# Peptides against a protein of PDB entry 3ZN8, part 36

Target 1, 125 residues: chain A of PDB entry 3ZN8
Amino acid sequence: LEEYDKIQKKMEDVMEGKGKLTLRDVYAQIIALRKMGPLSKVLQHIPGLGIMLPTPSEDQLKIGEEKIRRWLAALNSMTYKELENPNIIDKSRMRRIAEGSGLEVEEVRELLEWYNNMNRLLKMV

## One batch from the design tools (peptide; made by RFdiffusion4, then SolubleMPNN)

Design b2_p14_4_s4 (from b2_p14_4, 8 letters changed)
Fold by OpenDDE base, seed 5:
Structure b2_p14_4_s4 (fold): chain B 125 residues (1-125), chain A 14 residues (1-14)
Amino acid sequence: as target 1 above (125 residues)
Amino acid sequence: RRTALFTLLAEHLR
């Protein structure tokens, strides 16, 4: 709960232009979510998600859990500097992260693209 | 607004 509140405050600060979302913040958030239980239990506690999105099938939940596990492996293979400043991750760093995490380079690229899109959206709100 | 990151995370993980 305390970790969750810290992440919420960080998100508010980013939305107000008082901060930047980092992959360290993303990592902390994923860990906090996993402590709340399976993705199925987490998703039902997200205000507005149950209204805007259909209840995922059990297979979709398993895919989501696997995706989270893969993203955590990628994040665990990043340096502190990369977590704080993901924009420094070039093709060489991306390959190293992929190799270190047992992922495809494309999966690491997808995480970085998601992070970039998230930061764009948070600046527009 | 507080839930937007989790919502977007959950949407992308689907």
Scores: peptide ipSAE 0.048, ipTM 0.615, DockQ to the pose 0.438
Fold by OpenDDE base, seed 3:
Structure b2_p14_4_s4 (fold): chain B 125 residues (1-125), chain A 14 residues (1-14)
Amino acid sequence: as target 1 above (125 residues)
Amino acid sequence: RRTALFTLLAEHLR
């Protein structure tokens, strides 16, 4: 709970222009959420998600849990400098991260694209 | 409505 509240506060600071979301913040959030249990249990704690989104099937939850596990492998293969400044991750760094995590380069690119889109969205709110 | 990062993550994973 306390770790989640710190991440929410960090998101608020980013929305107010007082900083940026980093991949370290993303990592901390994923770890905090996994401590709450399986993705199915965590989704139940998100206010309004069950109203805005159809209840995920068991297969969709398994796919989501696998994707989170893959993103954690990528994040664990990043340097501290890359986690704090993901914009330095070039093609050579993406390939190294992919090889170190057992992922395709495309999956590392997808994580970085998601991060960039998230950071843009938080600045618009 | 402040959308939690996790809500957006969950939406992206679907």
Scores: peptide ipSAE 0.054, ipTM 0.624, DockQ to the pose 0.395
Fold by OpenDDE base, seed 2:
Parts: structure tokens; C-alpha cells; sequence
Structure b2_p14_4_s4 (fold): chain B 125 residues (1-125), chain A 14 residues (1-14)
């Protein structure tokens, strides 16, 4: 799938030090994954994950799909500048994003924490 | 390398 290959290439470029993973890149990935089908099908297409990860229960998949939906709502409430440089998102911006998405500030903080952890890992590999 | 984002998404969504 051309969209998936573009996203993988962007991740490879970031791992090579040719750029930074942004929340725009995260948004594009989530959309591409949702076009591929349920999270269960996506996990099955990842080589080695079908052996190392226990098959999530149907309830765990539903929880995951709801979390992805909430993160998409947060991402849709961000400005282009925030998506490209999430480090500018202060407490005031987090509150605005939460209010605009119908989420708790804690859920927006969790997305940003995940993004920060992801960027740390991508720099170590 | 190609799976790290999806692996971490899957781990965080668990």
C-alpha cells in the first residue's frame, strides 16, 4: 500500500537521522492503519509480532480502537504548527486541545508522552 | 526497524 510504504520510508529516514518524527507523521500512520483494517489484522502483518505478542482479546482490541479514536480527536484539534513541533504544546495548548476534542487534559498528556517516548526510542535504534 | 512504531503503539494500547 503506497501510503504505508511512504510512512515506513519516513520512519527509516528519521532512524537514519534524516528528520524528526512529528505528530503529523503519527496522524498519517493511524489513518493508514485504519484503512488496512482492525488492529488485529495490522498486528498479523508485522513479521515476528504474531509469534512474540499474545493475540489480544476482542475486548482489548475494542479498548485499543477507542484509544486510537480519542487520539485522532486530539490530533484533529491541534494546529499545523503543533503537529509539526509538538514541543510547543504547553499547559494552555493542552487544555485547548482537550476542550476542542472532548477529552481530558490527561488523555492529551498521555498522547504527548507516548510521542516523546517514541522519539527517544527512534534515536536509540 | 520497520515495525518499531506499530510495536510501541500496540504495547501502549495494551
Amino acid sequence: as target 1 above (125 residues)
Amino acid sequence: RRTALFTLLAEHLR
Scores: peptide ipSAE 0.046, ipTM 0.624, DockQ to the pose 0.408; fails the geometry check
Fold by OpenDDE base, seed 1:
Structure b2_p14_4_s4 (fold): chain B 125 residues (1-125), chain A 14 residues (1-14)
Amino acid sequence: as target 1 above (125 residues)
Amino acid sequence: RRTALFTLLAEHLR
């Protein structure tokens, strides 16, 4: 609960323009989420998600849970400096992260693209 | 308090 409240406060600070979302914040959030249970149980605890999004199929939840596991492997292969400043991740760093995590370079690129899109969206709200 | 990251993660993983 305390870890979750810290993550929520960080998200509020980022939405208010008082901070920047980092991949460390993303990592902490995914870990806190996984402590609540599998993605299916987690989505049930997100207020308004069940109203705004159709309930994912069981297969979509399995795909999502696997994608989260892959992204955690990528995040675990990053340096502290990369987690705090993902913009320093060049092609060489991206390849190292992919090789260290057993992922394709494209899967690491997708995580970084998602992070960049997330930071843009949080600044618009 | 809307967990914006979780909502957007769920939207991306859909």
Scores: peptide ipSAE 0.054, ipTM 0.623, DockQ to the pose 0.406

Design b2_p14_5_s1 (from b2_p14_5, 9 letters changed)
Fold by OpenDDE base, seed 3:
Structure b2_p14_5_s1 (fold): chain B 125 residues (1-125), chain A 14 residues (1-14)
Amino acid sequence: as target 1 above (125 residues)
Amino acid sequence: RSELLRLLYELLRK
């Protein structure tokens, strides 16, 4: 998929110290992946994953699918400025996003923490 | 290399 490849290239660029991965990029990637079908089918498109990691149980896939849905709700509740610059999201913004998405603030915080950790890891490579 | 997918998977399996 064209959009999938675009995001992969962007990730590679970030690893090389070029550009910045944003939540908008994350959102676009998730949407692109969703076009492939359920999480189980998406995981089949990860080269070498089946060799490196055990296949998730059906229960794990269900939990994962729900988490993706919740994260998408949060992302859909963010402004364009927040998606492009997640570091501006303060406690007030997190609360608004949580309320707008029907999530707990902690769930929004978890998404942001994941993003920050991912971005740090990419830059360290 | 599906790095984002891999990272998502790692997050979800925890």
Scores: peptide ipSAE 0.144, ipTM 0.677, DockQ to the pose 0.379
Fold by OpenDDE base, seed 2:
Structure b2_p14_5_s1 (fold): chain B 125 residues (1-125), chain A 14 residues (1-14)
Amino acid sequence: as target 1 above (125 residues)
Amino acid sequence: RSELLRLLYELLRK
């Protein structure tokens, strides 16, 4: 909960044009959320989700759990420098991360793409 | 609050 609140505050700062959200922050947030339980329980903590978005099927939840595990593996395979400054992650770094985490390079790319999109969105809000 | 969680969900559901 403490770590979760810290990340929320950082996100607010980023929205105000102060600092940036890093993959280190993402990692901390995921870990904090995992303490709330499996994905199914985590989703229950999203306000208005049941009203605004369709509830995922059990199979979708299983797939989601696996994806989270994969992302954590990727993040655990990154250096501190990469976590703090993800934009330095080039093709060589992506390949290393993928190999170290047992993932496909495309899965690492997907994580980075998501991060970049999220950072852009936060700056627009 | 929970924007990051929401964004994670959006990614996972795609």
Scores: peptide ipSAE 0.145, ipTM 0.681, DockQ to the pose 0.417
Fold by OpenDDE base, seed 1:
Structure b2_p14_5_s1 (fold): chain B 125 residues (1-125), chain A 14 residues (1-14)
Amino acid sequence: as target 1 above (125 residues)
Amino acid sequence: RSELLRLLYELLRK
């Protein structure tokens, strides 16, 4: 929970323009969430989720768990420099990460696109 | 709180 709170504070700092969220932070957050249990239990800790989003089916939860597993594999295949500064990840690095993690390049790209979109959204809030 | 988790869920749902 301590690590989780640190990441939340960092996200708040980014929203205020006082920092940058990295993939290292993302990795730490995912690991912290995994300690809470399966995705179904983790989602229960999001206030208002049941109001804002439909309750996922069991199959949707399984798909979600698999995607998280794949993203963790990708993150585990990144160098420290890449985790701290994801902007350096070019096509060559993406291919290496994909090969190292057993993923398709498109899956690695999806993770990076999500990260970029998240940073944009945080800066807008 | 849990903004990252919310964003993860939104991505996973699509």
Scores: peptide ipSAE 0.141, ipTM 0.676, DockQ to the pose 0.384
Fold by OpenDDE base, seed 5:
Structure b2_p14_5_s1 (fold): chain B 125 residues (1-125), chain A 14 residues (1-14)
Amino acid sequence: as target 1 above (125 residues)
Amino acid sequence: RSELLRLLYELLRK
């Protein structure tokens, strides 16, 4: 709960233009969520999600679990400097992260693109 | 909390 509160505060700061959410924050949130169990159990704890988004099939949940595993591998392969400031991740760093995590470079790009899009959307609220 | 989780879910389902 404490970690969730910290992340929520940071998100609020981003929306108000007073700060930024980092990949370290993202990592912490994923780890905290994993304590709730599998993705299916995590989704049950999100108010209104079932109303706004379709309920995933069993196969979709398996795909989601694999994606979470892959993202965690990527995050675990980043340095603290990269987690705090993902903008420094150039082609060389991206390749290193991919190799260290057993991912394709494109998968690392996808994570970074998601992060950038999330920050952009939060600032638009 | 819920917003970040929602955004994560939207990416994961793709």
Scores: peptide ipSAE 0.142, ipTM 0.673, DockQ to the pose 0.476; fails the geometry check

Design b2_p14_5_s2 (from b2_p14_5, 9 letters changed)
Fold by OpenDDE base, seed 2:
Structure b2_p14_5_s2 (fold): chain B 125 residues (1-125), chain A 14 residues (1-14)
Amino acid sequence: as target 1 above (125 residues)
Amino acid sequence: RSELLKLLYELLRS
């Protein structure tokens, strides 16, 4: 939970215009969360989740677990430089990452798109 | 607790 809280503070700093959230930060948090157990157990640690988000079905949880595994594979295939500055990831790098992780290029693109959207959102809040 | 986790969840369910 120590690493988890560090990332939370990082996000707060970003919202205040101090620095940016990197994929290294994302990676660290995912790893920290995985230590809590499966996705279903992780979600139980979020206060008010039932009010804010719909409760996922068992099938959705399984799909989610697989998605997390795939994202971790992609992150494991990135260089430190790419993790720190995902903006440098072009089509060539994306293809390399996909091949190295056994994923489709579209799956890597999905991760990067999510990251970009999240950063934009954090800066607006 | 974590906005990142919530956003991750949003993506996973989409």
Scores: peptide ipSAE 0.167, ipTM 0.700, DockQ to the pose 0.436
Fold by OpenDDE base, seed 3:
Structure b2_p14_5_s2 (fold): chain B 125 residues (1-125), chain A 14 residues (1-14)
Amino acid sequence: as target 1 above (125 residues)
Amino acid sequence: RSELLKLLYELLRS
Protein backbone atom coordinates (compact mmCIF):
# COMPACT_ATOMS: atom_id res chain seq x y z
CA LEU B 1 0.00 0.00 0.00
CA GLU B 2 2.82 2.37 0.79
CA GLU B 3 4.41 2.01 -2.63
CA TYR B 4 1.01 2.23 -4.26
CA ASP B 5 0.30 5.52 -2.51
CA LYS B 6 3.67 6.90 -3.59
CA ILE B 7 2.92 6.23 -7.23
CA GLN B 8 -0.55 7.70 -6.89
CA LYS B 9 0.93 10.84 -5.38
CA LYS B 10 3.42 11.06 -8.22
CA MET B 11 0.60 10.81 -10.74
CA GLU B 12 -1.16 13.66 -9.01
CA ASP B 13 2.03 15.71 -9.12
CA VAL B 14 2.38 15.08 -12.84
CA MET B 15 -1.20 16.18 -13.35
CA GLU B 16 -0.26 19.41 -11.61
CA GLY B 17 2.72 19.88 -13.92
CA LYS B 18 5.31 18.65 -11.44
CA GLY B 19 7.76 16.00 -12.57
CA LYS B 20 7.02 13.10 -14.87
CA LEU B 21 5.93 9.49 -14.67
CA THR B 22 8.60 7.05 -15.85
CA LEU B 23 8.59 3.36 -16.67
CA ARG B 24 10.42 2.87 -13.39
CA ASP B 25 7.29 4.18 -11.70
CA VAL B 26 5.13 1.89 -13.80
CA TYR B 27 7.32 -1.05 -12.86
CA ALA B 28 7.15 -0.20 -9.17
CA GLN B 29 3.38 0.11 -9.32
CA ILE B 30 2.95 -3.25 -11.03
CA ILE B 31 5.20 -4.94 -8.48
CA ALA B 32 3.31 -3.32 -5.63
CA LEU B 33 0.00 -4.47 -7.06
CA ARG B 34 1.29 -8.00 -7.60
CA LYS B 35 2.04 -8.25 -3.90
CA MET B 36 -1.67 -7.85 -3.30
CA GLY B 37 -2.32 -11.06 -5.21
CA PRO B 38 -3.80 -11.95 -8.56
CA LEU B 39 -5.51 -9.38 -10.74
CA SER B 40 -8.94 -10.43 -9.52
CA LYS B 41 -8.01 -9.67 -5.94
CA VAL B 42 -6.35 -6.39 -6.86
CA LEU B 43 -9.43 -5.14 -8.66
CA GLN B 44 -11.52 -5.76 -5.55
CA HIS B 45 -9.54 -3.08 -3.75
CA ILE B 46 -10.61 -0.35 -6.15
CA PRO B 47 -13.66 1.53 -4.86
CA GLY B 48 -16.33 2.15 -7.45
CA LEU B 49 -14.61 0.14 -10.15
CA GLY B 50 -17.58 -2.15 -10.50
CA ILE B 51 -19.76 0.85 -11.12
CA MET B 52 -17.52 2.48 -13.70
CA LEU B 53 -16.31 -0.64 -15.46
CA PRO B 54 -17.86 -4.02 -16.17
CA THR B 55 -16.75 -6.93 -14.04
CA PRO B 56 -14.15 -8.87 -16.00
CA SER B 57 -14.86 -12.46 -16.91
CA GLU B 58 -12.60 -15.29 -15.87
CA ASP B 59 -11.13 -15.38 -19.36
CA GLN B 60 -10.44 -11.66 -19.30
CA LEU B 61 -8.65 -11.99 -15.98
CA LYS B 62 -6.51 -14.77 -17.37
CA ILE B 63 -5.62 -12.69 -20.41
CA GLY B 64 -4.90 -9.73 -18.18
CA GLU B 65 -2.54 -11.73 -15.99
CA GLU B 66 -0.65 -12.88 -19.05
CA LYS B 67 -0.40 -9.32 -20.31
CA ILE B 68 1.05 -8.20 -16.99
CA ARG B 69 3.62 -10.98 -17.07
CA ARG B 70 4.64 -9.99 -20.58
CA TRP B 71 4.99 -6.33 -19.69
CA LEU B 72 7.05 -7.22 -16.63
CA ALA B 73 9.33 -9.28 -18.83
CA ALA B 74 9.83 -6.30 -21.11
CA LEU B 75 10.48 -3.95 -18.19
CA ASN B 76 12.95 -6.41 -16.68
CA SER B 77 14.87 -6.35 -19.96
CA MET B 78 15.27 -2.57 -19.97
CA THR B 79 18.28 -0.68 -18.64
CA TYR B 80 17.96 1.81 -15.82
CA LYS B 81 18.47 4.65 -18.29
CA GLU B 82 15.68 3.34 -20.49
CA LEU B 83 13.30 3.00 -17.54
CA GLU B 84 14.02 6.55 -16.42
CA ASN B 85 13.86 8.01 -19.92
CA PRO B 86 11.87 5.77 -22.26
CA ASN B 87 12.21 8.35 -25.03
CA ILE B 88 15.71 7.03 -25.77
CA ILE B 89 14.29 3.65 -26.78
CA ASP B 90 14.77 3.50 -30.54
CA LYS B 91 14.10 0.63 -32.93
CA SER B 92 17.37 -1.08 -32.05
CA ARG B 93 16.72 -0.92 -28.32
CA MET B 94 13.13 -2.02 -28.83
CA ARG B 95 14.28 -5.08 -30.77
CA ARG B 96 16.83 -5.94 -28.08
CA ILE B 97 14.20 -5.65 -25.37
CA ALA B 98 11.80 -7.83 -27.35
CA GLU B 99 14.42 -10.52 -27.93
CA GLY B 100 15.57 -10.44 -24.32
CA SER B 101 12.03 -10.79 -23.03
CA GLY B 102 10.80 -13.31 -25.57
CA LEU B 103 8.19 -10.88 -26.89
CA GLU B 104 7.26 -9.57 -30.29
CA VAL B 105 8.53 -6.10 -31.10
CA GLU B 106 4.91 -5.03 -31.48
CA GLU B 107 4.23 -5.93 -27.86
CA VAL B 108 7.09 -3.74 -26.67
CA ARG B 109 5.83 -0.96 -28.93
CA GLU B 110 2.38 -1.32 -27.41
CA LEU B 111 3.79 -0.84 -23.91
CA LEU B 112 5.69 2.26 -24.95
CA GLU B 113 2.71 3.68 -26.77
CA TRP B 114 0.52 3.14 -23.73
CA TYR B 115 3.10 4.89 -21.57
CA ASN B 116 3.33 7.87 -23.90
CA ASN B 117 -0.42 8.19 -24.18
CA MET B 118 -0.81 8.03 -20.43
CA ASN B 119 1.78 10.74 -19.88
CA ARG B 120 0.12 12.99 -22.42
CA LEU B 121 -3.26 12.43 -20.84
CA LEU B 122 -2.00 13.19 -17.34
CA LYS B 123 -0.41 16.43 -18.47
CA MET B 124 -3.60 17.52 -20.20
CA VAL B 125 -5.72 17.15 -17.08
CA ARG A 1 -7.41 7.41 -6.32
CA SER A 2 -6.23 4.32 -8.20
CA GLU A 3 -6.10 6.10 -11.54
CA LEU A 4 -3.12 4.11 -12.74
CA LEU A 5 -4.82 0.85 -11.89
CA LYS A 6 -7.95 1.97 -13.70
CA LEU A 7 -5.90 2.81 -16.77
CA LEU A 8 -4.17 -0.55 -16.58
CA TYR A 9 -7.54 -2.26 -16.33
CA GLU A 10 -8.81 -0.46 -19.40
CA LEU A 11 -5.77 -1.55 -21.35
CA LEU A 12 -5.91 -5.13 -20.14
CA ARG A 13 -9.58 -5.66 -20.94
CA SER A 14 -9.16 -4.46 -24.51
Scores: peptide ipSAE 0.166, ipTM 0.696, DockQ to the pose 0.384
Fold by OpenDDE base, seed 5:
Structure b2_p14_5_s2 (fold): chain B 125 residues (1-125), chain A 14 residues (1-14)
Amino acid sequence: as target 1 above (125 residues)
Amino acid sequence: RSELLKLLYELLRS
């Protein structure tokens, strides 16, 4: 819960043009959520989510859980410098991360693209 | 609760 609050504050700072959300922050948030249990259980802790977003099917939840595991594997294969400054991750680093995590390079690229898009959205809000 | 969680959910949903 403490980590959750830290990430929320960090996101607010970024929205105000202060600082930057890093993959370390993302990693911490995912770990914090995993401590709450499986994705289905975590989603139940978000009031109004079922009203704002469609409730995923059991199969979708399973797929989601697998994707989270894959992203964690990628994050676990990154160096501290890469987590703090993902912009340094080039093709060579992506390949290393993919090999170390047992993922395809495209999966690592997808994570980085998601991260970049998220940062763009936060700065726009 | 978390905006990050909501963003993750959107990514996982599609």
Scores: peptide ipSAE 0.156, ipTM 0.689, DockQ to the pose 0.374
Fold by OpenDDE base, seed 1:
Order: structure tokens, then C-alpha cells, then sequence
Structure b2_p14_5_s2 (fold): chain B 125 residues (1-125), chain A 14 residues (1-14)
């Protein structure tokens, strides 16, 4: 998938300190992966994943799918500016996003926290 | 394949 390759290149650029991973990139990645099917099927297409990481249980996969759906709802409720610069998302914006997506504010916060952590980790690799 | 996906997996597994 061409879109997948773009995201991979973006990640490589971030690792090399040439850019910043945004929520738009995250969104694109999720969408690209969703084209491969449900989470369970997606994981099966990743070579070596089962060797490197524990195989999730059926219940974990269901929870994961639900979380992905919720995160997509949140991302769909964000503005372009927010997707490109998640750091501008304050309490007011989080509340709006939560209300628009039918999520709790804490769920939106969790997404943002994950994003921030991931961005930091990528820069350290 | 994707580091992003791996990290996502780690989050989902938590």
C-alpha cells in the first residue's frame, strides 16, 4: 500500500530527527492497517510479531478492536490543526473531541498520552 | 513490519 509506505518513511524520518510524527500520521496508519482487515488478521500479516511479542488472547483482540474504533472516532472529531499539532489540544478541545466522539475525556487523554510517548520513543531509537 | 503498529499493539495489550 502506497499510503503505508509513506507512513513508514515518515517514521524513519522521525527516527532520524528529520520530522515529527503527527496524529494525522497515526490516523493514516490506522486506516491503512484497517484495509487489511480486523486487528486479528492484521497481526497475522506482520512477520515475526508472534515471535517478538506475546500472542494476544481473543478477549484482548476484542478489546483492542474496540479501542481502535474509539480512537478513530476521536481522531475523526479533531480538526486538521489538531491532528497536525496535537500539543494545542487543551482541556476545552479534549472535551469537545470527547463529546463529538461519544467518548470520555479520559479516553481522549489516553490517546494523546500514547501519541506523546510513541513520538518520544521513536526519536530515541 | 511497522514500528507504529508494534507500539500500538503494546498499548492495546496493556
Amino acid sequence: as target 1 above (125 residues)
Amino acid sequence: RSELLKLLYELLRS
Scores: peptide ipSAE 0.158, ipTM 0.696, DockQ to the pose 0.393

Design b2_p14_5_s3 (from b2_p14_5, 9 letters changed)
Fold by OpenDDE base, seed 1:
Structure b2_p14_5_s3 (fold): chain B 125 residues (1-125), chain A 14 residues (1-14)
Amino acid sequence: as target 1 above (125 residues)
Amino acid sequence: LSELLRLLYELLRS
């Protein structure tokens, strides 16, 4: 898939310090992965995952799938400017996003925290 | 697959 290759190249550039991971990149990644099927099927396509990480239970997969749906709702409620530069998302923006997506503000905050942590980790590689 | 997906998994697992 050409779109997937573009996303992978973007991720590689970020890991090499040539770019910045944005929520737009995250969104694109999730959408591309969703085309592979449900979370359970997606995880089966990750080489070495079963060796490096414990296999999630069926209940965990269901919870994870729901979380992905919720995060997509949040991302769909963000503006282009917010997706490209999540650092501008303040309390008022988080509340708007939460209301627009039917989520709690804490869920939006969790997504943003994850993004920030991931961006830092990628730069450390 | 991607490092992003792996890290996503880690978050979902927690």
Scores: peptide ipSAE 0.176, ipTM 0.703, DockQ to the pose 0.417
Fold by OpenDDE base, seed 5:
Structure b2_p14_5_s3 (fold): chain B 125 residues (1-125), chain A 14 residues (1-14)
Amino acid sequence: as target 1 above (125 residues)
Amino acid sequence: LSELLRLLYELLRS
């Protein structure tokens, strides 16, 4: 809970332009989510999700769970510098991360793309 | 929590 609150405050700070969300923050959040249980249970705690977003099927949840595990593997294969400053991750670093995590390079790229898109959105709010 | 989780959800759904 304490870790969760920290991430929430960080998110708020980022939205207010007082900070920057890093992959370290993402990692911490994912870990916190995992402590809450399976993705299906986590999604139940999101206010308004059932109304605003389509309810995922069981198969989609399974796929999502696997994706989260894979992202964690990628994050675990990153250096501290990369986690703090993901923009330094070039093709060589992506390949290393992929090899270290047993993932395809495209999967690592997807994570980074998601991160970049998220940061853009957060800065716009 | 809601915002980050929502973004994660959207990513997983796409």
Scores: peptide ipSAE 0.177, ipTM 0.702, DockQ to the pose 0.403
Fold by OpenDDE base, seed 2:
Structure b2_p14_5_s3 (fold): chain B 125 residues (1-125), chain A 14 residues (1-14)
Amino acid sequence: as target 1 above (125 residues)
Amino acid sequence: LSELLRLLYELLRS
C-alpha cells in the first residue's frame, strides 16, 4: 500500500508540473499491483469501475493477465536509462527490447504509445 | 487508487 501512495504522489507531482511520470514509475506500480493478486482482484480495488467502465468477462481477465505478463517482460528488458527516459527508445532499442522479452516489435511500440498518451493526459489535467 | 491503474485497465481492454 505504501508503494501505491508513492506512485500516487508522483502522479500528483506530474499533474502539478513538478515532474515526469516515467516507465520506472509504471513498472513500480505494476509490481506493487501484482502483489495484490490477479487482475480480477486488482480491478475490484478501483473506485467507480462499475460505473465508469464495463466489467470484463472471465476470458477478458485471462487475456489481461497475459498482457500484464508481456508488459512486464518488456519492462524487464529495458535499461534503467530507457525506463527513466523512454523517449530515447529508437527502432534499434525497441527491437532489442522485443527480442529480449520474446515480444513482437509492435507490442513494444504499443506499450510506448500508451505511455506517451498517458503522459499527455496527465499534463492536461 | 491512482489514475495510473485506470489507464492501465484501459490499455489492457483495448
Scores: peptide ipSAE 0.178, ipTM 0.703, DockQ to the pose 0.454
Fold by OpenDDE base, seed 3:
Structure b2_p14_5_s3 (fold): chain B 125 residues (1-125), chain A 14 residues (1-14)
Amino acid sequence: as target 1 above (125 residues)
Amino acid sequence: LSELLRLLYELLRS
């Protein structure tokens, strides 16, 4: 809970133009969420989710959990420098990360694309 | 919860 609050504050700062969201922040957030339990339990803590989105099925939750595990594997395969500055991750680095994590390069690219989109959105707020 | 969680959910849902 304490770790979550720290990450939330970091995100708020980024949204206010005070700092930058890094993959290290993403990693920390995922770890903090995992401490809360399975994805199903985490989703229950999101206000308004039940109103805006249908409750995920058991199969969807399993798929989500697997994707989280895959992303964690990718993040665990990154260097500190890459986590702090993901922009340095080129094709060669992506391939290394993919091989080290047992993922397809496309999955690593998806993570990076998601991160970039998130960072853009936060800066636009 | 956090915006990150929401966006993560959206990505996982797709």
Scores: peptide ipSAE 0.177, ipTM 0.699, DockQ to the pose 0.381; fails the geometry check

Design b2_p14_5_s4 (from b2_p14_5, 7 letters changed)
Fold by OpenDDE base, seed 2:
Structure b2_p14_5_s4 (fold): chain B 125 residues (1-125), chain A 14 residues (1-14)
Amino acid sequence: as target 1 above (125 residues)
Amino acid sequence: SSELLRLISELLRS
């Protein structure tokens, strides 16, 4: 919970334009969330979820869990430099990460695209 | 919490 709070503060700083979201931040957050148990349990701790989003179905939760596991594999295959500066990840690095994580290159690309979209979204807040 | 919600929402969207 302590680590979770630290990560949340970091996320708040990013949203307020006081910091930059990195894949290291993403990794840390996912790890912290996993310590809380299944995604379903994690969602129970998010205030306002029922107001902002419909309750995910069991199938949606399973899909989400699988996505998290796969992305963690990718993140575990990244160097610290890549986690801190994802923009350096070129096609060669992406292929290496994919091979090391047992994922398709397209899956790694999807993670990076998600990251980029999140960064843009947070900068708009 | 709102930040986390946004991140999770994006994860689930994929």
Scores: peptide ipSAE 0.124, ipTM 0.675, DockQ to the pose 0.393
Fold by OpenDDE base, seed 5:
Structure b2_p14_5_s4 (fold): chain B 125 residues (1-125), chain A 14 residues (1-14)
Amino acid sequence: as target 1 above (125 residues)
Amino acid sequence: SSELLRLISELLRS
């Protein structure tokens, strides 16, 4: 619960323009969530989940868990400079990250696209 | 909490 509150506060700061969401922030958030246990347990700590989101099936939870693990692998293969400024990640860097994490380049690209879309979303809200 | 939900929701989308 404490970690959840910290994550919430950080996200609120970003939303208010007090900071910029980086992959470092994403990394920290994922790690904090993982400390709460598996995705199923994390979701149980989110107030109003039953109203805001449909209850995920067991299969959906498994898929989510795997995706989290894979993205963590990618993030672990990034340099500090890349985490702080993902915009510098070019094709060469993506290939290196993919090779280092055991992922396909397309998976790394997917993570970056998600990040970019998420950042845009946060700016609008 | 709503912001975290949004992040998680987007993360889970595949």
Scores: peptide ipSAE 0.129, ipTM 0.673, DockQ to the pose 0.386; fails the geometry check
Fold by OpenDDE base, seed 1:
Structure b2_p14_5_s4 (fold): chain B 125 residues (1-125), chain A 14 residues (1-14)
Amino acid sequence: as target 1 above (125 residues)
Amino acid sequence: SSELLRLISELLRS
């Protein structure tokens, strides 16, 4: 809970333009959430989910859970410098990360694209 | 919680 609160506060700061979202932040938040259990259990503990988001199907939950596992593998294969500054991840680094995590390069690229989109989204809110 | 929801939402739709 303590770590979760710290992460949430940092996310709030990012949304207010006071901070920067990094993959380290993403990693930390995912890990904190995983302490609550699988994705299905995490979602049911989030107040207001039913109002803000459509109820995901079982298939969607499975896909999401698998995506989390795969992305965590990728994140675990990154260096601290890469986690703190994902912009340095070039084609060579992506290939290394993919090989180390057992993913396709395109999956690593997808993670990075998601990160960039998320960072932009948070700054807009 | 809003930030978390956004994170999860974007994760699931990607």
Scores: peptide ipSAE 0.127, ipTM 0.678, DockQ to the pose 0.384
Fold by OpenDDE base, seed 3:
Structure b2_p14_5_s4 (fold): chain B 125 residues (1-125), chain A 14 residues (1-14)
Amino acid sequence: as target 1 above (125 residues)
Amino acid sequence: SSELLRLISELLRS
């Protein structure tokens, strides 16, 4: 319960602040996006996206939607410390997260790789 | 946040 409260309060704070991207930030953004509806609707609210990026196909949207659901399960199984500093997630933690979320370990690894790629790309923007 | 959303969208398609 305390961990959930911390996450919720941080979600409120990050909406007003800027800093280093963590999985906590990713989690907060995904939750905010989910409130806007399906991925297809979310993309419609991103200014300039239709101009800069190809419009995803229906199949791509379905895949993305499923991936979001699975990654949310993984994120919900992480501790606050792991969300704030994903680098501490070792093999043991990864297995725990996978088991707790009903995912394969490889799926959790994929999420972490995606996060690392996001951080790299953000430094270029 | 708009840039983050763009990057997320891009990675979801890759």
Scores: peptide ipSAE 0.119, ipTM 0.669, DockQ to the pose 0.424

